Peptides against a protein of PDB entry 7Z53. Designs and how they scored, part 151

Target 1, 150 residues: chain A of PDB entry 7Z53
Amino acid sequence: PRIKNQADCIPFFRSCPACPGSNITIRNQINALTSFVDASMVYGSEEPLARNLRNMSNQLGLLAVNQRFQDNGRALLPFDNLHDDPCLLTNRSARIPCFLAGDTRSSEMPELTSMHTLLLREHNRLATELKSLNPRWDGERLYQEARKIV

## One batch from the design tools (peptide; made by RFdiffusion4, then SolubleMPNN)

Design b2_p30_8_s3 (from b2_p30_8, 21 letters changed)
Fold by OpenDDE base, seed 3:
Structure b2_p30_8_s3 (fold): chain B 150 residues (1-150), chain A 30 residues (1-30)
Amino acid sequence: as target 1 above (150 residues)
Amino acid sequence: LPLLLLLELLEKLRKELEEKAKKAQAERLA
């Protein structure tokens, strides 16, 4: 599913929403672009988040993908499991929860969502190719090697 | 560095798509 409305606001602060086009959103976007050097926005900067972003059901070193939707057969970001999901609250008609990514702002900005989706696909492509080239590598090795290339 | 190059490419592609969309809209109005 694609986020059509770029004007939708998601709660970010205790009492303030994060809105596309706001100074906060623009600043966050710029900071996100500069922080992509270490790919922490894709893989997560904390170990618990990083584990949740991985497909742990096999030893293929893949990132987790959406289990409900695909984009013309291609992978989408997985959904997060949030109580009182802000994405569901902002657009009740769409009924699409927030995506899970290394950057919690991924669902707030469609451009970031698209970029994270492409990088997810690229990682999984690389991991798949590395598995073909190195059949004895376990999931951890495949994941780390693919991450280094991204 | 490869990631930075990818980001630059994505930005270029985004601009191209926006221009194509504008041209398509202009053609529909003509």
Scores: peptide ipSAE 0.040, ipTM 0.363, DockQ to the pose 0.016
Fold by OpenDDE base, seed 4:
Structure b2_p30_8_s3 (fold): chain B 150 residues (1-150), chain A 30 residues (1-30)
Amino acid sequence: as target 1 above (150 residues)
Amino acid sequence: LPLLLLLELLEKLRKELEEKAKKAQAERLA
């Protein structure tokens, strides 16, 4: 059976029609790679965004995860809180907002979203392991150390 | 270590995408 109801899917905002040429796609890919080098795509390049990407409910140094959905028990990116959420506009029936990540393109390209998701999971895994190895580290230390490793 | 981690993550990404593709294909054939 095929999923025919769009409400059953997490929508993505497609920006491809706005890209006139392959250069933009290539450029975006290069930018994504650059962002990966500094991990800003995961952690955010701005402090307010970085804070929003963190789980501040505990001292485990974790990144925030989606509170509504999981992928076979594994974490997904948290949802953003945009006033005019393009993801909501692309699929009005689903009422699923864009993902929140360090890269604003996180919900534009599913492949990029997947990468962000994996890095999110990796960070949280690392933070968890670091906590086990260093029980006295607080959340900030765990977060920073995990970030450095990623 | 960071490079190794990167490679590992990229491999995980590839596997994940492949599995998703397989699932999608299986669903289409069902």
Scores: peptide ipSAE 0.026, ipTM 0.411, DockQ to the pose 0.020
Fold by OpenDDE base, seed 5:
Structure b2_p30_8_s3 (fold): chain B 150 residues (1-150), chain A 30 residues (1-30)
Amino acid sequence: as target 1 above (150 residues)
Amino acid sequence: LPLLLLLELLEKLRKELEEKAKKAQAERLA
C-alpha cells in the first residue's frame, strides 16, 4: 500500500525493474549482505569515492555524516550530489536526495540504508575512542585503524 | 573487519545451536 503522508517519507529508487520484495531485490540484498565482510559498501572500493565518504573538515578520521538530518541525535548517511538524482525524482515533495555510501544501492533498499548507517555510527564511535586513547594520531591514522577494527 | 567477522561467526553459531536444540527436543519427545 502507498503511504498517505509521502512528505514524511524518505524516497527510495530501485534500479531493477522488479517490484519490491521480488526475487531480484531479495537476491541483491542477500548478495550485499554476504559482501559485508570487507565493508566496501561503507568505505567504498575506489579512492575517489572513499575520500568523498570521509569527513575531511577535521583530523578525527570520521566518516561524513548527514548535515541536514539526524535520527534522534544519531548520525545518518550523507547525501550525494547527483546531477539527475533519482531519489529526488521519486518523491519531489519530500526533496530528499540519494544517500552517499560505498554501495550505490544504499538508496534502493531500506535494509542497506539501515546497515550502512549502523556501520557509519560504529566507525565514528571507534574513531572517537581511538582519538581519546591516541591523541597524537592524525585523521588518516584514526580512519585506517577504525576501518581495520570494523 | 574483525567486528564484522565476529558478528558473522556469532550468527552462524546461533543458527547451529538452534538447530541442535530443535533436534534434541524432537528426540526427547519421540
Scores: peptide ipSAE 0.033, ipTM 0.371, DockQ to the pose 0.012; fails the geometry check
Fold by OpenDDE base, seed 1:
Order: sequence, then C-alpha cells, then structure tokens
Structure b2_p30_8_s3 (fold): chain B 150 residues (1-150), chain A 30 residues (1-30)
Amino acid sequence: as target 1 above (150 residues)
Amino acid sequence: LPLLLLLELLEKLRKELEEKAKKAQAERLA
C-alpha cells in the first residue's frame, strides 16, 4: 500500500514505504528480521533476483559486490538499477541509488543495509574458503554450499 | 559493520556520488 502522507516516509515501491512511528515500519522490521532465518534477505526469494545478486563473471560462487565503491577494501552491496529509484527520489541531492539485496527493503533502514553487507561479506568469505578446500567445485556448487552455511 | 560506521560509509558514498554527478553534469554542459 502507498501511504498518502509521504513527507514522513521513504517511498519504497517494491514493498511498503517506511514511515517512522507507523505500524508499517514496525511490521517491516519484524518481517525483515524473520527473513534472517532462511537468509532470503541475502539471496533473494525469486530466481531472477537471486541470479542478479550473484557474480556470474567467474566460477567462484560469489555474490555480486559494488563495482564503484569499497569500504577500505571490503565489499559493499551492489546498486540496483531501478527506473523509479526510491532512494534517488527521497534525496535528489544525494543521488545515491538503492542497494540491491535479497530483501527489497534493504535500503529502507540502515540497519538492514548493514546486516545485508555483513552477510554478503560472510558468504563471499565462505565461498572463497570452500574454493580453496575444494578446487574442483564449480561456481554453482560453491554458491550453494556457502548459502547452506550462512 | 556497526551502524555508526555504516552511516559514515553511506555518508562518504553520498559525497562521492554527488561529486561524480557534478563532474558528469559539467561534462555534459561542456
């Protein structure tokens, strides 16, 4: 649902807007936390999204990382490519697009962005370690095995 | 990442993207 009073809300179109102090915000937080159990927030619940979250340029089983920015050499979430990017619309001067993650609400709350970033790094760390231990594994197997551990 | 560090990173990212946007705009106007 789209809230009419958008002045106090983050206009997320792929889900519900995040409005501080509203039941929607609380509900979104609860739903995001529950998704942690199956790590769907990291890998996505739909196959097209899951594929877009993967680094398909190699056979290392990695998740895609931001190609423009890093955190002192550490990975950040990749940017999404939305026509009507709510993050860009929220703050036109900042011009920061939404991050791409398994949960479309990843950019609604900084806490979720942090969690997604950490789990992204953990997945890629695991995949890298698994590749070292199992050099014959292809990218699909590395990805799936790391996903099972996370 | 602690939340505070993430916020700092996001602010840094914001600044960098803003500068890149300004440069891109300048190039388009040149």
Scores: peptide ipSAE 0.017, ipTM 0.363, DockQ to the pose 0.025

Design b2_p30_8_s4 (from b2_p30_8, 20 letters changed)
Fold by OpenDDE base, seed 3:
Structure b2_p30_8_s4 (fold): chain B 150 residues (1-150), chain A 30 residues (1-30)
Amino acid sequence: as target 1 above (150 residues)
Amino acid sequence: SSLLALLELLLKLLEELAKKAEEANAARLA
């Protein structure tokens, strides 16, 4: 094999193939993500992930934010808790874990990170505004209504 | 989702404008 050192390899997963027909020779992949417009990159396409992306410590309908770092007082994406964190493996000196977002690629390119951060901030802003306008709404309703607007 | 859709449209428009600006500059310097 060409690669001798496998200790620092970044795990890269290939999606499962989708074979809708027997005569199809083109390999399609199972779409694990919903449409981009539905903001699944922010909220997640799976319920377990969606719950992990939320701040469940209160009834404000907020998304989880980074607990260690802020951008001049503004929220950043929370860190993921990966066993073999590829972000830590890529730059060991920085020691910055991968960000947690609905899109697993959120830490792979700055453009996506910025977009997810922007939308996270906007969701939390909307949820806060909705709470002010509707003080009787619980966290679930605030979250869902803010999500609809985003 | 509504905001995201608008942002996508905005980004596409900005990309198109940037391309046109680059083309115009290239033509001017040619």
Scores: peptide ipSAE 0.031, ipTM 0.329, DockQ to the pose 0.013; fails the geometry check
Fold by OpenDDE base, seed 1:
Structure b2_p30_8_s4 (fold): chain B 150 residues (1-150), chain A 30 residues (1-30)
Amino acid sequence: as target 1 above (150 residues)
Amino acid sequence: SSLLALLELLLKLLEELAKKAEEANAARLA
């Protein structure tokens, strides 16, 4: 490698290749990136991720929030639990993991982090209001209805 | 999804307003 100091490098992982079936010499990649504003950024596009983004400890239909930090009493995105966490590798002194969101770029761009945070807060607000209006709804119903409104 | 659509619209409007404000400021300073 041409870079001598690797301590300051942000690790990136290569995506899986996508090859169409026509003997082409061009190797494409599976695009895992989404647009700036997409519902998948909040809720995730895959079921395992979607479940990890939810607060499953109660029947309130809420998204998971950060358990260590708050913003003046307001919710923040939960931390991810990644092996070889890029955020931890980049800044070893701060020891702050990457945020968990539907978009894997949530910790790469502050703009995305902010938008994810706002929409997370709005979802939880909506779920709370829906619970007040419909006390007999379970957590799944509350989550889905709030998601539909968002 | 409905809220997201409204937010997208709001963001577009704010971007347009910001652009116009910058243009006005640039014209004033030119």
Scores: peptide ipSAE 0.023, ipTM 0.293, DockQ to the pose 0.013; fails the geometry check
Fold by OpenDDE base, seed 5:
Structure b2_p30_8_s4 (fold): chain B 150 residues (1-150), chain A 30 residues (1-30)
Amino acid sequence: as target 1 above (150 residues)
Amino acid sequence: SSLLALLELLLKLLEELAKKAEEANAARLA
């Protein structure tokens, strides 16, 4: 069933349309998850995207988190800032943007969103713990070390 | 990366378990 009140729910989308011209192939849900080769789906495969996925407002080596929503105090994926956001076009009333992730399919498949969310949380947890253990590490070091562990 | 590798393995295992569960259910209903 379609979620009518998205204010009380995590904004998952099952079939968000891809951007025009995208070569993204939507695969079976479980197959898509198990087809991951590296953490590029979480951290981004390109440097510009990787930077956008990071919280650059501090030196904690964290990934960016959603600024509008939380899951009982836990982080959610940040929203993207797309000019023609397909998620916004799909849900005009709810006005929930697509999630920003290394994989553009993250908003198309709730399972991907969930996995990316978990890995984001784990990264940030690791970065936080690493900061505690290594107070002199800067944000870049924390980010890279946490990424290596993930 | 290590956690991702572990997660991938777990997902594969869950997929196999799901298939077996479906097969068992089909056998039960047959």
Scores: peptide ipSAE 0.027, ipTM 0.363, DockQ to the pose 0.014; fails the geometry check
Fold by OpenDDE base, seed 2:
Formats: C-alpha cells, structure tokens, sequence
Structure b2_p30_8_s4 (fold): chain B 150 residues (1-150), chain A 30 residues (1-30)
C-alpha cells in the first residue's frame, strides 16, 4: 500500500546518469563508490570527502564524530552541512540534519546508519589501540593503519 | 578491510545456515 503521510517518508534520490558517448547507447549511472571491500562507505571514495570525515584536530588518526549527540558515551556519525538538507526538510520539527559518511545512503537506511556507526567506532578503537602500541606514529599513519585493518 | 571481509564471510555463512534450516523445515512438513 502507498504511504500517504509524506512526513514519514525518507527521500531517495537517483544518482546522476552518465552517457557513454553515443546517442544510441544505454545510459549508465555514475558509480560514486569504489568498493565495499575497501570500506569506502565509511572512509569515502574521494579525497575531499575523506578528509572531511577525519578528525583533524589532533594526531590520533580518528574519524570525525558527532559533536552534538552520543549514544551513551559512544560515538555517532557526524552531521553533514548540506544546502537544502533533505533530512531537515523531511521532519521540520525534529531539526536533525543528515549524517556525513562515505556513503550518501547512510541517512536513508537505518541498517546502513548502524553499520557505518559501528565501523566508525571500530576504526577509532583501532586507532586508539595502535597509538598505545606505537606512540610515535602520527595521525596519518594511525589513520591509514586502522583503515587497512577495517 | 579485513574486518569487512570477515563480516561478509559471516553474513554468507548465516545465509547458508538459514537456507539449510528452511530446507529442513520444509522436509519435515512435506
């Protein structure tokens, strides 16, 4: 059955099409993700996004976490800063923006939100442990090593 | 990446177990 209450709907957007080159060929969708195996959904496929997902305030190699909310002391995904944020538009009373993650679908499916949150926590846990084991490693080394393990 | 690979394997195994359970249940009810 069709849901008539738009306030309960999560907006889904189709990715942009890419034309392979001829007028006769079938249009393809732009692939923004590299692979699931490399955890690009967590770390981002593009370097600018990847940098925005990191905590650059220190040399601990951590991913950025939510600055407003925590889950009983545990980290949550950071919020994005989108112009015309669809999450804000969906429920205007809640005023909760979309999450920032390597996968733009992180705010669309609770399953993905949970998975990304867990992997975020695991990365930060690993980075922290690696720092303890290797005190002289800088943030970049810690980040990369933790990313490799994830 | 190694953890994700392990997770993928785990999910695959769980799916296999679920399939076997369904087959066993179907056999019982047949």
Amino acid sequence: as target 1 above (150 residues)
Amino acid sequence: SSLLALLELLLKLLEELAKKAEEANAARLA
Scores: peptide ipSAE 0.029, ipTM 0.382, DockQ to the pose 0.012; fails the geometry check

